# Ledger of designs, part 3: peptides against a protein of PDB entry 6JX3

Target 1, 85 residues: chain A of PDB entry 6JX3
Amino acid sequence: AEFRLRPEISVAQTDYGMVLLDGRSGEYWQLNDTAALIVQRLLDGHSPADVAQFLTSEYEVERTDAERDIAALVTSLKENGMALP

## One batch from the design tools (peptide; aimed at target 1 L21 N32 S76)

Design b1_p9_5 (made by RFdiffusion4)
Pose (drawn by RFdiffusion4):
Structure b1_p9_5 (pose): chain A 85 residues (1-85), chain P 9 residues (1-9)
Amino acid sequence: as target 1 above (85 residues)
Amino acid sequence: PKPSITRLS
């Protein structure tokens, strides 16, 4: 249940926002503010459920949407090689 | 609040 980045992934905080770099493939990605917030909380060891609660308490989003959005982001992070399955 | 990721390279 622990969200983990793949070992070759590095992170940078920039003026454009949070960036993830794959040191092997050389692909690098930009996360928007909400995606960065979610990833940071997941890396802290919070569950996706915890993050959904946070998002609904802080932003104008329904819990159901928050859960789906978190799930989709995590799926995308896995699909694109930034997160371990 | 919609999360997104964008590939830059």

Design b1_p9_5_s1 (made by RFdiffusion4, then SolubleMPNN; from b1_p9_5 with K2R S9A)
Fold by OpenDDE base, seed 3:
Structure b1_p9_5_s1 (fold): chain B 85 residues (1-85), chain A 9 residues (1-9)
Amino acid sequence: as target 1 above (85 residues)
Amino acid sequence: PRPSITRLA
């Protein structure tokens, strides 16, 4: 399914990296560079498989690790109220 | 590095 942020979530680019802000609660989260890259590609319409391939080809990441990391990040974003289920 | 998210105060 398509990866999407919840409507109340805003994306900001800061000197410290990508930040996701919940406009209703005021809570916000910082993504590290790798997480930001994954989110950006998913929002651009790339599949998790596309992102895994990208990570293995552009960075020294094993395919299995990339797949697990992407899945874990997506789950975390959903559980913490940033991404739609 | 591996992906991570951090809740901010």
Scores: peptide ipSAE 0.740, ipTM 0.948, DockQ to the pose 0.860
OpenDDE base, seeds 1, 2, 4, 5: peptide ipSAE 0.738, 0.736, 0.732, 0.735; ipTM 0.948, 0.948, 0.949, 0.948

Design b1_p9_5_s2 (made by RFdiffusion4, then SolubleMPNN; from b1_p9_5 with K2R S9R)
Fold by OpenDDE base, seed 5:
Formats: structure tokens, sequence, C-alpha cells
Structure b1_p9_5_s2 (fold): chain B 85 residues (1-85), chain A 9 residues (1-9)
């Protein structure tokens, strides 16, 4: 399924990394570099498998760990109201 | 590092 942000969420780039802002609540979340990279690639239409492959190369992470990290991040983004189900 | 998100206030 396509990864998408909720319509009320906007993306801002800051000196400290990517921030997701909820325009309705005013709450915002900072993503570390790895999380930002995952989100960017997913939004660009890459599959979780594509992203996992990318992470294994970029950060020397085991494939299984990369897959778990992506799944956990996506779950967190959905649960915290940033990504659509 | 592993991915992380942090709520800002």
Amino acid sequence: as target 1 above (85 residues)
Amino acid sequence: PRPSITRLR
C-alpha cells in the first residue's frame, strides 16, 4: 500500500532535521536522519523492500533489522497521527 | 543510527 502523510501534516526542513507539523493541533515531531530518509523514500514511491535495501548499504544495517526498523517507524507515524492508515 | 521520532513542544 502507498505510504502517505495525513493531509493536515506538513513537512519542514530545519537545521536539526526533518520536522512533521500537524496544522490542526500545532504539534510537531522531529525525525532523525534515518527516519527522514525512510519517509522521503516511501513518499517518493519506494517500497519498504527498496528502503530496506537502501539502509543496508547506507548504514551497514542487517536486512532484517532494516525491515523491522521501517515497519516500526511506519507504525509510529500512523499511531501518532502523521501517516494515513 | 536507528530511525527515531521526537515530539517537540
Scores: peptide ipSAE 0.750, ipTM 0.953, DockQ to the pose 0.852
OpenDDE base, seeds 1, 2, 3, 4: peptide ipSAE 0.745, 0.745, 0.748, 0.742; ipTM 0.953, 0.952, 0.953, 0.952

Design b1_p9_5_s3 (made by RFdiffusion4, then SolubleMPNN; from b1_p9_5 with K2R S9G)
Fold by OpenDDE base, seed 5:
Structure b1_p9_5_s3 (fold): chain B 85 residues (1-85), chain A 9 residues (1-9)
Amino acid sequence: as target 1 above (85 residues)
Amino acid sequence: PRPSITRLG
């Protein structure tokens, strides 16, 4: 299934990086550069596997670690009400 | 670095 943000979530670009804002609750989360990159690529339609390959080329991480990191981030975004299940 | 999110508000 495709990665999608919940409809109430807005993406803002700040001097500190990507921020996800819940327009209903007012809660907002800052993503570090790596997390922002992952989210952007997923929203563009890239698969987690594609993103993992991209990360291994961008950062000094093993493929397995990249895949685990992506899965953990996606889970966190879902659990914190930012991404659709 | 590994991906991270931080709740600001």
Scores: peptide ipSAE 0.756, ipTM 0.954, DockQ to the pose 0.931
OpenDDE base, seeds 1, 2, 3, 4: peptide ipSAE 0.752, 0.753, 0.756, 0.752; ipTM 0.954, 0.954, 0.955, 0.954

Design b1_p9_5_s4 (made by RFdiffusion4, then SolubleMPNN; from b1_p9_5, 4 letters changed)
Fold by OpenDDE base, seed 5:
Structure b1_p9_5_s4 (fold): chain B 85 residues (1-85), chain A 9 residues (1-9)
Amino acid sequence: as target 1 above (85 residues)
Amino acid sequence: PRPAIRRLR
């Protein structure tokens, strides 16, 4: 399924990196550079496999670790109300 | 580094 943010979520770029803002609750979450990169690529239509390949080259992580990290991040974003299921 | 999110206050 396509990765999408919930409609109430806004993306902001700050001095501290990407922030996701919930316009309803007022909660906001900072993403580190790696998380921001993953989210950006997923939103651009790249598959988790595409993103994993990118991470292996960018950060010299094992493919399996990249895949697990992406899955964990996506799960976290869904569970914390930022991404659609 | 591994991806991370942090709830801000």
Scores: peptide ipSAE 0.749, ipTM 0.952, DockQ to the pose 0.864
OpenDDE base, seeds 1, 2, 3, 4: peptide ipSAE 0.744, 0.741, 0.747, 0.742; ipTM 0.952, 0.951, 0.952, 0.951

Design b1_p9_6 (made by RFdiffusion4)
Pose (drawn by RFdiffusion4):
Structure b1_p9_6 (pose): chain A 85 residues (1-85), chain P 9 residues (1-9)
Amino acid sequence: as target 1 above (85 residues)
Amino acid sequence: VKPSIERLS
């Protein structure tokens, strides 16, 4: 249940936002503010359920949408090689 | 608030 980045992933905070770099493939990605917030909270050890609660308390988003959006982001992070399965 | 990711390279 623990969200983890793949070992070769590095992170940088930049003027454009949070960036993830794959040190092996050389692919690098930009996360928007909400994606960065979700990843940061997941890396802190919070559950996706915790993050959904946070998102609904802080932003104009329904809980159901928050859960789906978190799930889709995590799936995308796995699909694109930034997060471990 | 919609999360998104973009590949830059």

Design b1_p9_6_s1 (made by RFdiffusion4, then SolubleMPNN; from b1_p9_6, 4 letters changed; failed a check: a repeat of another design)
Amino acid sequence: PRPSITRLA

Design b1_p9_6_s2 (made by RFdiffusion4, then SolubleMPNN; from b1_p9_6, 5 letters changed)
Fold by OpenDDE base, seed 3:
Structure b1_p9_6_s2 (fold): chain B 85 residues (1-85), chain A 9 residues (1-9)
Amino acid sequence: as target 1 above (85 residues)
Amino acid sequence: PRPRITRLR
């Protein structure tokens, strides 16, 4: 299944990082660099496996840890109303 | 570091 943001979510690039804004509620979230990187690649159509491989090259993390981090982030984005199920 | 999201208010 393709990773997608909810239609009411806007993406802003700021000097302080990526921000996701809910245009209905006004609630917004800041992503750290790692989270932003994951979201960007998923939105570009990369698989979680592709992203995990990328993270292992960008950061000193084990493949298994990268996979868990991606899954946890995706779950969080869905549960907090930013991503579609 | 590990991915993090922070709710802003």
Scores: peptide ipSAE 0.761, ipTM 0.954, DockQ to the pose 0.867
OpenDDE base, seeds 1, 2, 4, 5: peptide ipSAE 0.757, 0.758, 0.753, 0.758; ipTM 0.954, 0.954, 0.954, 0.954

Design b1_p9_6_s3 (made by RFdiffusion4, then SolubleMPNN; from b1_p9_6, 3 letters changed)
Fold by OpenDDE base, seed 5:
Structure b1_p9_6_s3 (fold): chain B 85 residues (1-85), chain A 9 residues (1-9)
Amino acid sequence: as target 1 above (85 residues)
Amino acid sequence: PKPSITRLR
């Protein structure tokens, strides 16, 4: 299944990084650079495996760590109402 | 670094 944001979520680019805004509740979340990179690539249709490979090169992290980080972020985005299940 | 999200209000 593809990664998608909930319909009420808007993406804003700020000087401090990517922000996700819930247009219904008014809540918003700031993503750090790594999280923003992951979200951008997932939204572009890259698989978690693609993203993990990308992270290993960009940040020189272990593949297993990248995979866990992506999974944890996706879970967090779903649990906090930003991404569709 | 590890990905993170921070709720802002």
Scores: peptide ipSAE 0.734, ipTM 0.950, DockQ to the pose 0.860
OpenDDE base, seeds 1, 2, 3, 4: peptide ipSAE 0.730, 0.730, 0.733, 0.728; ipTM 0.949, 0.950, 0.950, 0.949

Design b1_p9_6_s4 (made by RFdiffusion4, then SolubleMPNN; from b1_p9_6, 4 letters changed)
Fold by OpenDDE base, seed 5:
Structure b1_p9_6_s4 (fold): chain B 85 residues (1-85), chain A 9 residues (1-9)
Amino acid sequence: as target 1 above (85 residues)
Amino acid sequence: PRPSIRRLR
């Protein structure tokens, strides 16, 4: 359903881009610009389909590639303890 | 580029 970060995760904007910080473990992850864009749009309430459309229109990415990339990113964020299942 | 994440130390 709705994409959400885990409650212990904080979002920080750095000179190197978006960083997700786990306030409990101290682990943190840097997102590249594309990943940050995807996360921002998902957090704003856009669906993965919305984001895929956005990527295709804005960054000359094929729809199927965008969909796969978004799905892979979301999976990674969940598996690495940043996003809720 | 394709989306990516990197664990920082």
Scores: peptide ipSAE 0.744, ipTM 0.952, DockQ to the pose 0.873
OpenDDE base, seeds 1, 2, 3, 4: peptide ipSAE 0.741, 0.740, 0.743, 0.738; ipTM 0.952, 0.952, 0.952, 0.952

Design b1_p9_7 (made by RFdiffusion4)
Pose (drawn by RFdiffusion4):
Structure b1_p9_7 (pose): chain A 85 residues (1-85), chain P 9 residues (1-9)
Amino acid sequence: as target 1 above (85 residues)
Amino acid sequence: VKPSITRLA
């Protein structure tokens, strides 16, 4: 249940936002503010459920949408090689 | 608030 980045992933905070770099493939990605917030909280050890609660308390989003959006982001992070399965 | 990721390279 622990969200983990793949070992070759590095992170940078930039003027454009949070960036993830794959040190092996050389692919690098930009996360928008909400994606960065979700990833940071997941890396802290919070569950996706915790993050959904945070998002609904802080932003104009329904809980059901928050859960789906978190799930889709995590799926995308896995699909694109930034997060371990 | 919609999360997204964009590949830059």

Design b1_p9_7_s1 (made by RFdiffusion4, then SolubleMPNN; from b1_p9_7, 3 letters changed)
Fold by OpenDDE base, seed 5:
Formats: structure tokens, sequence, C-alpha cells
Structure b1_p9_7_s1 (fold): chain B 85 residues (1-85), chain A 9 residues (1-9)
């Protein structure tokens, strides 16, 4: 399924990394570099498998760990109201 | 590092 942000969420780039802002609540979340990279690639239409492959190369992470990290991040983004189900 | 998100206030 396509990864998408909720319509009320906007993306801002800051000196400290990517921030997701909820325009309705005013709450915002900072993503570390790895999380930002995952989100960017997913939004660009890459599959979780594509992203996992990318992470294994970029950060020397085991494939299984990369897959778990992506799944956990996506779950967190959905649960915290940033990504659509 | 592993991915992380942090709520800002």
Amino acid sequence: as target 1 above (85 residues)
Amino acid sequence: PRPSITRLR
C-alpha cells in the first residue's frame, strides 16, 4: 500500500532535521536522519523492500533489522497521527 | 543510527 502523510501534516526542513507539523493541533515531531530518509523514500514511491535495501548499504544495517526498523517507524507515524492508515 | 521520532513542544 502507498505510504502517505495525513493531509493536515506538513513537512519542514530545519537545521536539526526533518520536522512533521500537524496544522490542526500545532504539534510537531522531529525525525532523525534515518527516519527522514525512510519517509522521503516511501513518499517518493519506494517500497519498504527498496528502503530496506537502501539502509543496508547506507548504514551497514542487517536486512532484517532494516525491515523491522521501517515497519516500526511506519507504525509510529500512523499511531501518532502523521501517516494515513 | 536507528530511525527515531521526537515530539517537540
Scores: peptide ipSAE 0.750, ipTM 0.953, DockQ to the pose 0.873
OpenDDE base, seeds 1, 2, 3, 4: peptide ipSAE 0.745, 0.745, 0.748, 0.742; ipTM 0.953, 0.952, 0.953, 0.952

Design b1_p9_7_s2 (made by RFdiffusion4, then SolubleMPNN; from b1_p9_7 with V1P K2R)
Fold by OpenDDE base, seed 3:
Structure b1_p9_7_s2 (fold): chain B 85 residues (1-85), chain A 9 residues (1-9)
Amino acid sequence: as target 1 above (85 residues)
Amino acid sequence: PRPSITRLA
């Protein structure tokens, strides 16, 4: 399914990296560079498989690790109220 | 590095 942020979530680019802000609660989260890259590609319409391939080809990441990391990040974003289920 | 998210105060 398509990866999407919840409507109340805003994306900001800061000197410290990508930040996701919940406009209703005021809570916000910082993504590290790798997480930001994954989110950006998913929002651009790339599949998790596309992102895994990208990570293995552009960075020294094993395919299995990339797949697990992407899945874990997506789950975390959903559980913490940033991404739609 | 591996992906991570951090809740901010």
Scores: peptide ipSAE 0.740, ipTM 0.948, DockQ to the pose 0.895
OpenDDE base, seeds 1, 2, 4, 5: peptide ipSAE 0.738, 0.736, 0.732, 0.735; ipTM 0.948, 0.948, 0.949, 0.948

Design b1_p9_7_s3 (made by RFdiffusion4, then SolubleMPNN; from b1_p9_7 with K2R)
Fold by OpenDDE base, seed 3:
Formats: sequence, structure tokens, C-alpha cells
Structure b1_p9_7_s3 (fold): chain B 85 residues (1-85), chain A 9 residues (1-9)
Amino acid sequence: as target 1 above (85 residues)
Amino acid sequence: VRPSITRLA
């Protein structure tokens, strides 16, 4: 399924990296550079498999690690109220 | 570097 942020979530680019802000609760989260890259590609319409291939080919991440990390990040974003289920 | 998210105060 398509990866999407919840409607109340705003994306900000800061000197410290990508930040996701919940406009209703005021809570916000910072993504490190790797997480931001993954989110950006997913939001652009790339599949998790596309992103895993990208990480292995361009950033020398092991395929198994890439697949696990992407899945864990997506789960975390959903569980913490940033991404739609 | 592995991906991570951090809740901010």
C-alpha cells in the first residue's frame, strides 16, 4: 500500500534534519538522515523494495539490514501516530 | 548509518 503521513502531520526541514510535527498535539519527532531519506523516497512513491535496492546500491547497506530497517521505521512511524496504517 | 527517529521535547 501507499505510504502516507497522517493529515495532521507537517514536515519541516531544519538545521538538525527532517522534523515531523503533529499539528493537533504539538508533539514532534526528528528523523536522522537515513530515516529522512527513506521517508522522502516512500513519499515520492517508491516501494519499500525500491528503497532497499537504493540503499544497497548507493549507500552500501546490506540488503537484509535495509529491508529490516525500512520495515522497522515504517512500523515506528505508524505506531507513533505519524503515518497512516 | 541506521535509520532512527527521536521524540523532541
Scores: peptide ipSAE 0.726, ipTM 0.947, DockQ to the pose 0.877
OpenDDE base, seeds 1, 2, 4, 5: peptide ipSAE 0.723, 0.723, 0.720, 0.726; ipTM 0.947, 0.947, 0.946, 0.947

Design b1_p9_7_s4 (made by RFdiffusion4, then SolubleMPNN; from b1_p9_7, 5 letters changed; failed a check: a repeat of another design)
Amino acid sequence: PRPAIRRLR

Design b1_p9_8 (made by RFdiffusion4)
Pose (drawn by RFdiffusion4):
Structure b1_p9_8 (pose): chain A 85 residues (1-85), chain P 9 residues (1-9)
Amino acid sequence: as target 1 above (85 residues)
Amino acid sequence: VKPSITRLH
């Protein structure tokens, strides 16, 4: 249940936002503010359920949308090689 | 508030 980044992933906070770099493939990605917030909370050890609660308390989003959006982001992070399955 | 990721390279 623990969200983890793949070992070769590095992170940088920049003026454009949070960036993830794959040190092996050389692919690098930009996360928008909400994606960065979700990833940061997941890396802290919070569950996706915790993050959904946070998003609904802080932003104009329904809990059901928050859960789906978090799930889609995590799926995308896995699909694109930034997060371990 | 919609999360997204964009590949830059």

Design b1_p9_8_s1 (made by RFdiffusion4, then SolubleMPNN; from b1_p9_8, 3 letters changed; failed a check: a repeat of another design)
Amino acid sequence: PRPSITRLR

Design b1_p9_8_s2 (made by RFdiffusion4, then SolubleMPNN; from b1_p9_8, 4 letters changed)
Fold by OpenDDE base, seed 5:
Structure b1_p9_8_s2 (fold): chain B 85 residues (1-85), chain A 9 residues (1-9)
Amino acid sequence: as target 1 above (85 residues)
Amino acid sequence: PRPQITRLR
């Protein structure tokens, strides 16, 4: 399934980097550079596999670690109400 | 670094 943010979520660029704002609850979450990069690429239509390959080159992490990190991030974004299931 | 999200207050 395509990665998508929930409709109530807004993306802002701040001094803290990328922030996801929930217009309903008022909660907002800062993403570090790596998380922001993952979200940006997923929203642009890249697959998790594409993103994993990108991360291996950008940060010299193992492919399997990149894949697990992406999966964990996506899970967190869904569980915290930012991304659609 | 590994991806991280932080709830802000």
Scores: peptide ipSAE 0.765, ipTM 0.954, DockQ to the pose 0.864
OpenDDE base, seeds 1, 2, 3, 4: peptide ipSAE 0.763, 0.762, 0.765, 0.762; ipTM 0.953, 0.954, 0.953, 0.954

## One batch from the design tools (peptide; aimed at target 1 Y28 M82)

Design b1_p10_1 (made by RFdiffusion4)
Pose (drawn by RFdiffusion4):
Structure b1_p10_1 (pose): chain A 85 residues (1-85), chain P 10 residues (1-10)
Amino acid sequence: as target 1 above (85 residues)
Amino acid sequence: PTPSITLLGS
């Protein structure tokens, strides 16, 4: 249940926002503010459920949408090689 | 609050 980045992933905070770099493939990605917030919280050891609660308390989003959006982001991070399955 | 990721390069 622990969200983990793949070992070759590096992170940078930039003026454009959070960036993830795959040191093997050389692919690098930009996360928008909400995606960065979700990833940071997941890396802290919070559950996706915790993050959904945070998002609904802080932003104008329904809990159901927050859960789906978190799940989609995590799926995308796995699909694109930034997060371990 | 919609999360997204964008490929910048390789």

Design b1_p10_1_s1 (made by RFdiffusion4, then SolubleMPNN; from b1_p10_1 with T2R S10R)
Fold by OpenDDE base, seed 5:
Structure b1_p10_1_s1 (fold): chain B 85 residues (1-85), chain A 10 residues (1-10)
Amino acid sequence: as target 1 above (85 residues)
Amino acid sequence: PRPSITLLGR
């Protein structure tokens, strides 16, 4: 299934990074540049495999590490109420 | 850097 944010989540671009705001709870989270990049690409419809390939070139990250990082981030976003299951 | 998220408020 496609990666999607929950409907109550708003995205804000700040000088210090991407922020996700939950309009219901009031919680807001800052994503570092790498996390923001992953989220943006997933929201644009790129697969985790696409994103992993991108990270290997952009940050010289090992493919296995990129895949692990993406999976962990997605899990975190779901568990912390930002992304749909 | 490796991806990270940080709760800023609430």
Scores: peptide ipSAE 0.760, ipTM 0.952, DockQ to the pose 0.911
OpenDDE base, seeds 1, 2, 3, 4: peptide ipSAE 0.743, 0.757, 0.478, 0.754; ipTM 0.950, 0.952, 0.899, 0.951

Design b1_p10_1_s2 (made by RFdiffusion4, then SolubleMPNN; from b1_p10_1, 4 letters changed)
Fold by OpenDDE base, seed 3:
Structure b1_p10_1_s2 (fold): chain B 85 residues (1-85), chain A 10 residues (1-10)
Amino acid sequence: as target 1 above (85 residues)
Amino acid sequence: PVPSIRRLGR
């Protein structure tokens, strides 16, 4: 299924990186550059497998580690109310 | 590095 943010979530680009803002609660979260890269590619329609492949070249990370990192991030975004299940 | 998120507040 397609990765999607919840409708109340807005994306802001700041000098310090990507921020996700909940327009209802006012809660906001900072993503580090790696997390922002993953989110951007997923929102662009790339699969987790596509993103994992990309990460292996962008950062010196093993494929298995990239896959685990993406899965963990997606889970965190869902559990913390930023992404749809 | 490993992806991370940080809750900044409300």
Scores: peptide ipSAE 0.713, ipTM 0.941, DockQ to the pose 0.935
OpenDDE base, seeds 1, 2, 4, 5: peptide ipSAE 0.706, 0.706, 0.708, 0.712; ipTM 0.940, 0.940, 0.941, 0.941

Design b1_p10_1_s3 (made by RFdiffusion4, then SolubleMPNN; from b1_p10_1, 4 letters changed)
Fold by OpenDDE base, seed 3:
Structure b1_p10_1_s3 (fold): chain B 85 residues (1-85), chain A 10 residues (1-10)
Amino acid sequence: as target 1 above (85 residues)
Amino acid sequence: PRPSIRRLGR
């Protein structure tokens, strides 16, 4: 299934980077630049494999590590109520 | 760097 944010989550772009805010609870999370990049590309319809390939070009990260990082981030976003299961 | 998220609060 495609990566999607929960409907109550809004994306805010700040001078400090991407923030995800829950319009119901008021809870909000800041993403670092790498996490924001991953989320943006996933929301644009790129597969995790596509994103992993992209990351290997942006950062000195092995493909396997990039794939694990993406999976871990997605899990965190789901578990913390930002992304749909 | 590696991806990270930080809960800022409510």
Scores: peptide ipSAE 0.734, ipTM 0.945, DockQ to the pose 0.931
OpenDDE base, seeds 1, 2, 4, 5: peptide ipSAE 0.731, 0.731, 0.730, 0.734; ipTM 0.945, 0.945, 0.945, 0.945

Design b1_p10_1_s4 (made by RFdiffusion4, then SolubleMPNN; from b1_p10_1, 3 letters changed)
Fold by OpenDDE base, seed 5:
Structure b1_p10_1_s4 (fold): chain B 85 residues (1-85), chain A 10 residues (1-10)
Amino acid sequence: as target 1 above (85 residues)
Amino acid sequence: PRPSITRLGR
């Protein structure tokens, strides 16, 4: 399914990089550069498979590692209340 | 590096 952030989540660019802000709880989470890249591409409509291919081609990440990392990140974003299920 | 998220605060 389409990757989407929860409606209460705002994206901000800060000195720390991409930050996701929960407008209800006040919690905010920093994404490292790789996580930010993944989220940006997913939000742009790329599939996890697209993103995995991108990581392998641009950043010399092993395909299996990329797939697992993307899945883990998406799970984390959902579990921590940032992404819709 | 591998993707990561860090809770900065509230």
Scores: peptide ipSAE 0.744, ipTM 0.947, DockQ to the pose 0.921
OpenDDE base, seeds 1, 2, 3, 4: peptide ipSAE 0.740, 0.740, 0.743, 0.738; ipTM 0.947, 0.947, 0.947, 0.947

Design b1_p10_2 (made by RFdiffusion4)
Pose (drawn by RFdiffusion4):
Structure b1_p10_2 (pose): chain A 85 residues (1-85), chain P 10 residues (1-10)
Amino acid sequence: as target 1 above (85 residues)
Amino acid sequence: PKPSITLLGS
């Protein structure tokens, strides 16, 4: 249940936002503010459920949408090689 | 609040 980045992933906070770099493939990605917030909280050890609660308390989003959006982001992070299955 | 990721390069 622990969200983990793949070992070769590095992170940088920039003027454009959070960036993830794959040190092996050389692919690098930009996360928008909400994606960065979700990833940071997941890396802190919070569950996706915790993050959904946070998002609904802080932003104009329904819980159901928050859960789906978190799930889709995590799926995308796995699909694109930034997060371990 | 919609999360997204964008590939910048390789």

Design b1_p10_2_s1 (made by RFdiffusion4, then SolubleMPNN; from b1_p10_2 with K2R L7K)
Fold by OpenDDE base, seed 3:
Structure b1_p10_2_s1 (fold): chain B 85 residues (1-85), chain A 10 residues (1-10)
Amino acid sequence: as target 1 above (85 residues)
Amino acid sequence: PRPSITKLGS
């Protein structure tokens, strides 16, 4: 299914990385560069498989580890109220 | 590095 942020979430690009802000609660989260890269590509319509392939070339990460990392990040974003289920 | 998120506050 399509990866989407919740409508109340806004994205800010800062010198310190991507920040996700909940406009209703005021809570905000910082993503490290790898997490930001994953989110950006998913929002652009790339599949998790596409992102995993990209990560294996960008970072010294095995394909299986990349796949698990993406799945874990998506779960965290959903559980912490940033991404739609 | 591996992906991570950090809650900064509210």
Scores: peptide ipSAE 0.755, ipTM 0.951, DockQ to the pose 0.922
OpenDDE base, seeds 1, 2, 4, 5: peptide ipSAE 0.751, 0.750, 0.745, 0.751; ipTM 0.950, 0.950, 0.950, 0.951

Design b1_p10_2_s2 (made by RFdiffusion4, then SolubleMPNN; from b1_p10_2, 4 letters changed)
Fold by OpenDDE base, seed 3:
Structure b1_p10_2_s2 (fold): chain B 85 residues (1-85), chain A 10 residues (1-10)
Amino acid sequence: as target 1 above (85 residues)
Amino acid sequence: PRPSIRRLGR
């Protein structure tokens, strides 16, 4: 299934980077630049494999590590109520 | 760097 944010989550772009805010609870999370990049590309319809390939070009990260990082981030976003299961 | 998220609060 495609990566999607929960409907109550809004994306805010700040001078400090991407923030995800829950319009119901008021809870909000800041993403670092790498996490924001991953989320943006996933929301644009790129597969995790596509994103992993992209990351290997942006950062000195092995493909396997990039794939694990993406999976871990997605899990965190789901578990913390930002992304749909 | 590696991806990270930080809960800022409510």
Scores: peptide ipSAE 0.734, ipTM 0.945, DockQ to the pose 0.922
OpenDDE base, seeds 1, 2, 4, 5: peptide ipSAE 0.731, 0.731, 0.730, 0.734; ipTM 0.945, 0.945, 0.945, 0.945

Design b1_p10_2_s3 (made by RFdiffusion4, then SolubleMPNN; from b1_p10_2, 3 letters changed)
Fold by OpenDDE base, seed 5:
Structure b1_p10_2_s3 (fold): chain B 85 residues (1-85), chain A 10 residues (1-10)
Amino acid sequence: as target 1 above (85 residues)
Amino acid sequence: PRPSITRLGR
């Protein structure tokens, strides 16, 4: 399914990089550069498979590692209340 | 590096 952030989540660019802000709880989470890249591409409509291919081609990440990392990140974003299920 | 998220605060 389409990757989407929860409606209460705002994206901000800060000195720390991409930050996701929960407008209800006040919690905010920093994404490292790789996580930010993944989220940006997913939000742009790329599939996890697209993103995995991108990581392998641009950043010399092993395909299996990329797939697992993307899945883990998406799970984390959902579990921590940032992404819709 | 591998993707990561860090809770900065509230």
Scores: peptide ipSAE 0.744, ipTM 0.947, DockQ to the pose 0.913
OpenDDE base, seeds 1, 2, 3, 4: peptide ipSAE 0.740, 0.740, 0.743, 0.738; ipTM 0.947, 0.947, 0.947, 0.947

Design b1_p10_2_s4 (made by RFdiffusion4, then SolubleMPNN; from b1_p10_2 with L7K)
Fold by OpenDDE base, seed 5:
Structure b1_p10_2_s4 (fold): chain B 85 residues (1-85), chain A 10 residues (1-10)
Amino acid sequence: as target 1 above (85 residues)
Amino acid sequence: PKPSITKLGS
């Protein structure tokens, strides 16, 4: 299914990277460069498989590791109230 | 590197 942020989440681009802000709770999270890249591509409509392929070339990681990393990030974003289930 | 998120506060 498509990856989407919860409606109360705002995306901010800062000098230190992507930040996700919960407008209701005030909680905010910083994403490292890899996480930001994944989120941006998912929001652009790329599938996790597409993103995994992209990561293998961008960061020279194994395909299996990229797939696992994406899945773990998505789970974390959902569990911490940033992404829709 | 591995993707990561860090809670900065509220």
Scores: peptide ipSAE 0.739, ipTM 0.947, DockQ to the pose 0.929
OpenDDE base, seeds 1, 2, 3, 4: peptide ipSAE 0.736, 0.738, 0.739, 0.734; ipTM 0.947, 0.947, 0.947, 0.946

